# Peptides against a protein of PDB entry 3B8E: the designs that were tried, part 75

Target 1, 230 residues: chain A of PDB entry 3B8E
Amino acid sequence: PFLIFIIANIPLPLGTVTILCIDLGTDMVPAISLAYEQAESDIMKRQPRNPKTDKLVNEQLISMAYGQIGMIQALGGFFTYFVILAENGFLPIHLLGLRVNWDDRWINDVEDSYGQQWTYEQRKIVEFTCHTPFFVTIVVVQWADLVICKTRRNSVFQQGMKNKILIFGLFEETALAAFLSYCPGMGVALRMYPLKPTWWFCAFPYSLLIFVYDEVRKLIIRRRPGGWVE

## One batch from the design tools (peptide; made by RFdiffusion4, then SolubleMPNN)

Design b2_p15_1_s4 (from b2_p15_1, 11 letters changed)
Fold by OpenDDE base, seed 4:
Structure b2_p15_1_s4 (fold): chain B 230 residues (1-230), chain A 15 residues (1-15)
Amino acid sequence: as target 1 above (230 residues)
Amino acid sequence: KVEEILEKLQKLFEE
């Protein structure tokens, strides 16, 4: 998210604190889930024919899969960001290069796509209004990631403990998202303004996209081992 | 190969 902010010179889509909350709060549960999946796989599977190479290949495949999911998550967050800014009068094309003027507190006449002038304070309100839905979008998309982790090829036999970790992860992420979105003072402390309940649903298309992507990926891997999807 | 490209892109988005 931060690189797109720099490259495109758009208003900041996600604050540093919210990024830290994602990295330390929401990403920890998937990481723990993966660590447990690997540990359970190592315990339940007979010794791999070549422990070093098979472990490295599996680790690379897992890393790549998470890389792809992370890209879809980022796209989901940015989609929500662009939608909320568009609803406030800023079309995506107008946001390109706007950062310099947007962040300048002395410029109080920044025009939106419809010629409406925005004061610095008004711009910061709409920017901070984007932080919460972006964060919530990531959390909702991570629900899909957690469910995908449950359905991984190696997890078919390990469904028992994974289900508990998965359920716990879903509750933890949801509770964190609700706390950050609706707790009094979060707007001042974290620059995360309260979210309309409808924005929780904005992420569902991307969650579905992740599911479809993962199913297609799994289908291709099953049909063409060693194919271009690897 | 596609996964490698996507991983590289993800690293770019995370930074």
Scores: peptide ipSAE 0.000, ipTM 0.256, DockQ to the pose 0.023; fails the geometry check
Fold by OpenDDE base, seed 1:
Structure b2_p15_1_s4 (fold): chain B 230 residues (1-230), chain A 15 residues (1-15)
Amino acid sequence: as target 1 above (230 residues)
Amino acid sequence: KVEEILEKLQKLFEE
């Protein structure tokens, strides 16, 4: 998210505090859950033939899973960000290069894509309005991503939800998202304004798409082991 | 291979 912010010079999609909440609050338990996740039934039934190589494979699998999760989460978050800004009159193309003027307190006439002028305060409200939905989007996407990352090859339906730590992590991140979204004072303290309940559902199609994509990917892997889709 | 590419891209975006 931060690189796109720098490269595209767009208004900040996710605040530093929200990033910290994601990294320390939402990702920690899921990461631990993946570490304790019983390896794919096909991998665990075989004693590691070589403990060094098999540890490396697991570490690579975890790293790949985490890498995919983070990328997909970022995409989902940015999608939500662009939707919110578009609903407020700022089309994605208009956001390119807007950061400098957006962050300038003395410019109170920043025009949106429709010629409406936005004061600094109004812009910051919209910016901070993006933070909570971005965070919630990440959480909702994580629901799918954590489930799909349980196995590399097998369907989620085959592996099931046996990891209690994962389930706990899902509840924790959801509770944290609810707390940050609805607790009074979070807008001032964390720059996370209250979230309309409808925004929780904004990420669901995306999570479903990711889930379907991963299931299709896994299906292809099962049918063509060692293919380029791995 | 796709996962490796995605991981590399993610690392790039995290910087």
Scores: peptide ipSAE 0.005, ipTM 0.261, DockQ to the pose 0.023; fails the geometry check
Fold by OpenDDE base, seed 2:
Structure b2_p15_1_s4 (fold): chain B 230 residues (1-230), chain A 15 residues (1-15)
Amino acid sequence: as target 1 above (230 residues)
Amino acid sequence: KVEEILEKLQKLFEE
């Protein structure tokens, strides 16, 4: 997320504290759950070949899964960010290069895509309004991502929801998202303003698309092992 | 190949 912020010079989509909450709170248990599920699935299906090679393959699989999840999460978060800003009059194209003027306290006439002028305070309210939905979107996307990352090749429908650690991770992540979104004082402490419940559902179509895409991908991999889809 | 691309993109987003 930070690279897009720097390269595109857009208003800050996610605060530093929310990033820390994702890295330390939200991503930790899901990552552990994925590590356990991959280890369990690989141990049950493969005779131990060489312990060194199997460990390397597992570490690579975990790294790739984490990498894919992080990318999908970022895409989902940015989607929500752009939707919120567009609803407030700032189209994505208009946000490019706007950060310098956006963060300047002395500029109180920043125009949106429709010619409306925004004061510094108004802009910061909109910015902080994006932080909570961005975080929640990551959590909602993670529901799908954690489910699809159970195995590299098997469908979710074939393996089912047997991993208790994964289920626990999903509940913990959801509880944390609810706490950060609705606990009094989070707007001041974490720059996370209270979230309208409707924003929880904004990411669902995106999560569904990712889920369908990954199931199709896995189906192709099963039919054509070693193909370009890997 | 898709996984490699996603991994590269992830590294870019973490920086």
Scores: peptide ipSAE 0.000, ipTM 0.258, DockQ to the pose 0.023; fails the geometry check
Fold by OpenDDE base, seed 5:
Structure b2_p15_1_s4 (fold): chain B 230 residues (1-230), chain A 15 residues (1-15)
Amino acid sequence: as target 1 above (230 residues)
Amino acid sequence: KVEEILEKLQKLFEE
């Protein structure tokens, strides 16, 4: 998110508080899940012929898969961001290079795509209105990650324990998202303005995309055991 | 990064 913010010079799509909630809240449960997955996989895998190389390859593949999922999550967040700004009169093309003027407190006449002038306060309200939906989008996309994790392993028993941890984590993330989105005073304290319930659905196409991506990946792995995608 | 974010949060709460 920050790289696109710096490169495109767009208004800040994700606040610092939201980033903390992602890093400390949403990423912790997947990390724990991965640690348990590795421990269980090490129990089930016969001694690798070369423990160092085979572990390294598997770790690289896992890291690549999670990196790709993280990229899709970010894309989902940015999509929500652009939709909200477009609904408020700022088309994506107009946002390019706008950051400098957007963040300037002394400029109260920033024009949108339709020639409407926006005060600094109005712009910041719209910006902060984007932060919460971005977070919620990530949470909704993580629901798809939960489904992916359920379908990855053949062991029903291992799926059950992971499912409880993942479901609990998902519940915590969703509860946190709801609290930050709808609790009175969060707009003032955390710069997270209340979210319209309709924005929860904006992430659904991206959740579907992640699901399709993982199914395609699994199909490729099944067809080419030992390929570079495994 | 977490420390930087925490510092920024502290600054935000002080303001």
Scores: peptide ipSAE 0.000, ipTM 0.308, DockQ to the pose 0.031

Design b2_p15_2_s1 (from b2_p15_2, 12 letters changed)
Fold by OpenDDE base, seed 2:
Structure b2_p15_2_s1 (fold): chain B 230 residues (1-230), chain A 15 residues (1-15)
Amino acid sequence: as target 1 above (230 residues)
Amino acid sequence: EERVKKILEELKELL
């Protein structure tokens, strides 16, 4: 999000406070829950990692985490962001380079894609209206991300949902996201304005895409062990 | 207290 904000000079898609709520709030319990996941049924049939040659974090893991799953997550967030701005008169193409004028408090005549002029205050309300749905979108795609992280090779359907701490983490992050989105005063305290419940569903296609993508990946790994996909 | 409020407001604006 922040890299695209700088490179494309678009209005801020995700606030610093919302990022902190992700990193310290919604991600912490789910991440800890993975430590309690049951070992895969075939783990004892695998040779131990060679600590001298095999990196703990390899290029494949980086490619999967940042290049594949992270990109799908970012696309989900940006999709929600662009839809909200488009509904408020700002088409995606018009947002390119708009940040300088958008963030200038002395410019009160920033035009949208339809020639409507927006005051600084109106623009900031729309910006902050994007932060909460972007945050919620990240939480919804994190459901899929957490579930796919349960296993490296086995399907989630083979492993099952037996980790009660992981299930608790999914409920906790969802409850926290709902609390931050709908609790009175969060708009003033955290600049997280309430969102329509329909915005939760905007992330579902991306969550499903992550899940299907990883299950297909794992299926390929199981059918062709030692392939480039592993 | 006013100075702390002003710093908090400025921090809120920077954030």
Scores: peptide ipSAE 0.000, ipTM 0.281, DockQ to the pose 0.022
Fold by OpenDDE base, seed 5:
Structure b2_p15_2_s1 (fold): chain B 230 residues (1-230), chain A 15 residues (1-15)
Amino acid sequence: as target 1 above (230 residues)
Amino acid sequence: EERVKKILEELKELL
């Protein structure tokens, strides 16, 4: 999010405080829950890692985590961001380069795509209205990310959802996200304005995409062991 | 707690 904010000079799509709520709030319990996952059925058929040749973090892992899954997560968040701004009169093309004028408190006549003028306060309300749905979009996509992380090779359907701590983590992160989104005073405290419940559904296609993508990847690995995808 | 509040206030101003 922040890289695109700098490169495209668009209004800030996700606030720093909101990012901290993701990293310290919603991600911790789910991540810990993976330590309690049952071993895959084929784990004893795999050779141990060679510490001299095999890196813990390899190009495949980086590509999967940041290049593929992380990109899909970012696209989901940005989709939500662009839809909200478009509903408020700011089409995606009009946002390019708008940041400088958007963040200037002395400019009170920034025009939208329809020629409506927006005061600084009105613009900031719209910006902060984007932060919470972007955050919620990330949480919804994280559901899929957590589920796909249960296994390296086996399908989630083969592994099942037997890890009660992981299930608890999914509920905890969702409850925390709802609390941060709807608790009175969060708009003032964290600049997290309440969102319409319909915004929770905007992330579902991307969550499904992550899940399908990873299941297809795992299917390829099972059918063609030793490929570049493993 | 006061230090955390001050950091939060400074963060609010920077945001």
Scores: peptide ipSAE 0.000, ipTM 0.315, DockQ to the pose 0.028
Fold by OpenDDE base, seed 3:
Structure b2_p15_2_s1 (fold): chain B 230 residues (1-230), chain A 15 residues (1-15)
Amino acid sequence: as target 1 above (230 residues)
Amino acid sequence: EERVKKILEELKELL
């Protein structure tokens, strides 16, 4: 989010505090839960990792985490951001380069895509209105990410949902996201304004896309062992 | 409640 904020000079999509809530709040318990996942049925057929040649973090893992799944997550968040701003009169094309004028407190006549003028205070309200739905979008897409991370090769349908700690993690991150989104005072404390419940559903297509994409990937790996998809 | 409001105001200034 912050990279696109700088490169495209758009209004801030996700606040620093909301990023910290993701990294330290919603991601931590789910990530720890993966340590308690049952071994895949084929684990004893795999050779032990060679610590001298095989890195724990390899190029394939980086490509999957940042290049594929992370990009789909980012697209989901930005989609939500652009929809909210468009509903408030700012079309995506109009946001390019707008940051300089957007963040200037002395400019009170920033025009939207329809020629409506926005004061600094009004612009900051709509900016902070984007932060919570963006955050919630990330949490909803993290459900799929956590579920797909259970296995490397086996389908989730083959592995099942037997990890109670992982299930707890999904509830915890969701409960925390709901608390941060709807608890009175969070708008003042965290600049996380309450969102309409409908915004939770905006992330579902992206969550489904991640899930389907990874299941197809795993299916290809199972059918073509040693292929370029591994 | 007043103490909570004060803490929230202080947090708002830090953020």
Scores: peptide ipSAE 0.000, ipTM 0.293, DockQ to the pose 0.031
Fold by OpenDDE base, seed 4:
Structure b2_p15_2_s1 (fold): chain B 230 residues (1-230), chain A 15 residues (1-15)
Amino acid sequence: as target 1 above (230 residues)
Amino acid sequence: EERVKKILEELKELL
């Protein structure tokens, strides 16, 4: 999010406070829950990793986590961001290069895509209105990410949802996201304005995409062991 | 535009 904010010079898609709420709030319990996941049924048939040659974090894992799944997550967040701004009169093309004028408190006549002028205060309200739905979009996509991280090779349908701590983590992150989004005073304290419940559904296609993508990947690995996808 | 104005008015009433 922040890299695109700099490169494209668009209004800030996700605030620092919302990033901290993701990293320190919604991600911690789910991430810890993976330590309690049951071993895959075939793990005892695999040779042990060579600790001298095989890194725990390899280029393939980085490519999958940041290059594939992380990109789909980012696309989901940006989709929500662009939809909200478009509903407020700012089409995606008009946002390119707009940051400089958007963040200038002395410019009170920034035009939207329809020629409507926006004051600094109005622009900041719209910006902060984007932060909460972007945050919620990330949380909803993290459901799929957490579920796919249960296994390296086996389907989630083969592994099942037996990890009660992981299930608790999904409820906890969702409850925390709802609390941060709808609790009175969060708009003042965290600049997280309440969102319409419909915005929770904007992330569902991306969550489904992540899930389907990973299941297809795992299916390919199972059918063609030692392939480039592994 | 009317929906945006309404949301902005509702937000102004909350602030």
Scores: peptide ipSAE 0.000, ipTM 0.266, DockQ to the pose 0.030

Design b2_p15_2_s2 (from b2_p15_2, 13 letters changed)
Fold by OpenDDE base, seed 4:
Structure b2_p15_2_s2 (fold): chain B 230 residues (1-230), chain A 15 residues (1-15)
Amino acid sequence: as target 1 above (230 residues)
Amino acid sequence: DEEVEELLKKLKELL
């Protein structure tokens, strides 16, 4: 998000505090869940044929898969961001290069895509209105990531303890998202304005996309063992 | 939805 903010010079889609909440709150539980899943899978693994090479290959493949999932997550967040701004009169094409004027407190006549002028305060309200849905979108997409992580290594039936950690992670992320979205004072403290429940559904296509992507990936791996997708 | 709109309205008044 921050890289695109810099490169495209668009209004800030997600605040730094919100990013910290994602990194510390939502990413930690998946990481822990993955660590536990790795530990359980390593106990069940037959000794790898070549521990060093097979580990390196697997680490690269995991890194690549997480990188791809992270890109889909970012796309989901940006989609939500662009939809909200478009609903408020700012089409995506108009946002390019707008950051400098957007963040300038002394410019109170920034025009939207329809020629409406926006004061600094109005622009900041719209910006902060984007932060919460962007965050929620990331959380909802992370649900799919958690489910995918669960299904990567073991049969659904062998995942008893993993299921509890996964369910707990999903609950924690959802509770955190709800807290940050609807707790009184979060708009002032974190600049995260409350969102309509409908915005939770904006992420679902991307969650589905991640799910489909992973299922297709798994299908390819099953059909072509030793392929580059593994 | 109404509560969210009211909260948004209050937030807009505070800004």
Scores: peptide ipSAE 0.005, ipTM 0.276, DockQ to the pose 0.043
Fold by OpenDDE base, seed 2:
Structure b2_p15_2_s2 (fold): chain B 230 residues (1-230), chain A 15 residues (1-15)
Amino acid sequence: as target 1 above (230 residues)
Amino acid sequence: DEEVEELLKKLKELL
């Protein structure tokens, strides 16, 4: 998110405090929960044919898969960001290079895509309105990530949701997202303005995409054991 | 805003 903010010179999509809440609050408990996931029986029973090469290939494939998932998460967040700004009159193309004028408190006549002038205060309200939905989008996409990461080869439908710690992690991150989104004072304290409940659903297509992607990946792995897709 | 600008400046210097 921050790299795109710098490169495209767009208004800040996600605040620093919100990033810290993701890294320390949202990601930590789920990551711990995954460490307690029941080992997939087929992974534990198969000795690697070559411990060095198979480990390296597996680490590379895991890194690639997590990299792809992380990109989909970022895309989901940016999609939500652009939708909110577009609903407020700022189309994505118009946001390119706008940051300099956007962040200048002395410029009170920044025009949107429709020629409406926005004061500095109005722009900052819209910016801070984007922080919460971006965060929530990441959390909703993380639901899919947590569910898919519990197994490498078995379908989620085959393995089921048996890990109580993982389930607890899902509830904890959701509760944290709800708290940060709806607790009074979060707009002042964390620059996270209250979220309309409808914005929770903006992430669902991306969560579904990740889920489908991983299930297809796992299906390919099961059909072609030892293939490059592992 | 100032903290974000400082962070942005530092990041621009690192890039």
Scores: peptide ipSAE 0.000, ipTM 0.294, DockQ to the pose 0.017
Fold by OpenDDE base, seed 1:
Parts: structure tokens; C-alpha cells; sequence
Structure b2_p15_2_s2 (fold): chain B 230 residues (1-230), chain A 15 residues (1-15)
């Protein structure tokens, strides 16, 4: 998110505080929960063929898979961001290079894609309105990530949702997202303005995409053991 | 503050 902000010179899609809330609030409990997940039936029984080469290959492939998932998460967040800004008159093409004028307090006549002028305060409200849905999008996508991370090879349908700590993690991150989204004063404290509950659903296609992606990946691994997708 | 609240309401309606 921040890299695209710099490269495209668009208004900030995700604030630093929001990033910290993701890193410290949303990721920590789920990550701990995964440590207590029930061992996958085949992982613990499968001796590596070559402990050195197979580990390195597997770590690289896992890193690539998580990198791809992370890119899908970012795309989901940006999609939500662009939708919100477009609904407020700022089409994605118009946002390119707009950051300098957007962040200037003395420019109160920044035009949207339809010629409407926006004051600095109005622009910042829209910007901060984007932070919350972006965060919520990440949380909703992380639901899929947490579920799929339970297993390396088995489908989620085979492993099931047996870890109560994982369920607690999902609840915690959702509760945090709801708190940050709807608690009074969060707009001032965290620059996260409340959003309509319907905006939670903007992330669902991407969450589903990640889920499908991982299930397909796992299916390929099961059908072709030792393939490049593992 | 009132203008900001009104804008927030309008934005919430748009969102």
C-alpha cells in the first residue's frame, strides 16, 4: 500500500496507525493461534527426502505463495480504496499525481473527476474514510489466510476448524476491526472513520479468491506430489 | 465541526 502511494503519488490509502493496528492487533493473535493448530496428519509423518534441499525449496515456494497472497490482499485493499474514492468523485486516473495538491492545506479547490472542488478538510475526511475500509478489507482477507494456513496440503474441508484459539483469533481481529470502525472518537484518535456495514462485503471476493487460490494450490500439490507448486 | 459532521454524514450516505 505505502509503496503504491509513493510510486503513483495518490492520496494515502492506509495510514501508519492503521498499519500498526494490522501488524500488532490483527496479525499477532492469529499467528500465535496457528502455533497451536492441530498438526496436519501428513506433515508430521512425512520425512523430508532431503532435509537440506527439500527444506529450501519448500521455504521458497511457501514464501512465493504467501507473497502472492499478500499481493491479493493489497489488491483487495486498493480495490476498496478506489471504489470509495470513485464514489466520492475521484476516479483512479485522476488520483495519479494528486497527492501533492491533496496534502496541501492551502489548496482548497482541488477538483474531482467531475469538476467539484474539495477543501482540504473534505479531502482528508475522504482519505480517512478510506483507511477504515482498507483495514477491514485486510481483516476479512486475513480470515481466509488464517483458515488456509492451517494446512499445507490438506483442504480446509479435510482439516476442519478444530482450533479454538484460531476461532478466538478470528473473533479478536473482527472485534478489533468493528471497534476501530464504529467506536466514537476513532476518527480523531486513529484517523479511521466509521463505515457502512456493507463495506465489509467489498473484501469478500478477494477473501474467496485467496481461499480458491490456496485450495487449487493444495489440490495441485495433492495430485502432483513434489511438483513446483509445493 | 458541524460542517465536518455534515460532510461525514454525506460521505456515509455515499459509502
Amino acid sequence: as target 1 above (230 residues)
Amino acid sequence: DEEVEELLKKLKELL
Scores: peptide ipSAE 0.000, ipTM 0.362, DockQ to the pose 0.115
Fold by OpenDDE base, seed 3:
Structure b2_p15_2_s2 (fold): chain B 230 residues (1-230), chain A 15 residues (1-15)
Amino acid sequence: as target 1 above (230 residues)
Amino acid sequence: DEEVEELLKKLKELL
């Protein structure tokens, strides 16, 4: 989010405090839960890792996490951001380069895409209105990400959902997201204004996309062991 | 906010 904020000079899509809530709150318990995942059914059929040649974290894992899944996750967040701003009169094209004027307290006549003038206070309300739905979008996408990370080769349908700690992690991150989104005072404390419950559904297409993408990837790996997709 | 803005400016300079 910050990279696009800087490069495109758009209004801030996600606050720093909200990012800390992701990094420290929503990501930790789910990530730890993966350590308790049951071994894949075929793990004993694989050759032992060669500690001299095989890294625990390889380039393929990095590419998957940061290059592919991370990109889809970011797209989901930005989609939500652009929808909210568009609903408030700011079309995506109009946001390009707007940051300088957006953040200027002395400019109280910033025009939206329809010629409506926005005061500094009004702009900041809209900006903070984006933070919560962006955050919730990330959490909803993380559900899919966590589920797909259970296995490297087997389908989730083959592996099942037997890890109770993982289920607890999904509950915890969702409960935290709900707390931060709806608890009174979060708008002042965290600049996270409450959102309509409908915004939780905006991320579902992206979660589904990640899930389908990974299941297809795993299917290809199963059909072509040792291929470039592995 | 000011500290974050300053950090963002520094980051922008590094990018």
Scores: peptide ipSAE 0.000, ipTM 0.324, DockQ to the pose 0.017

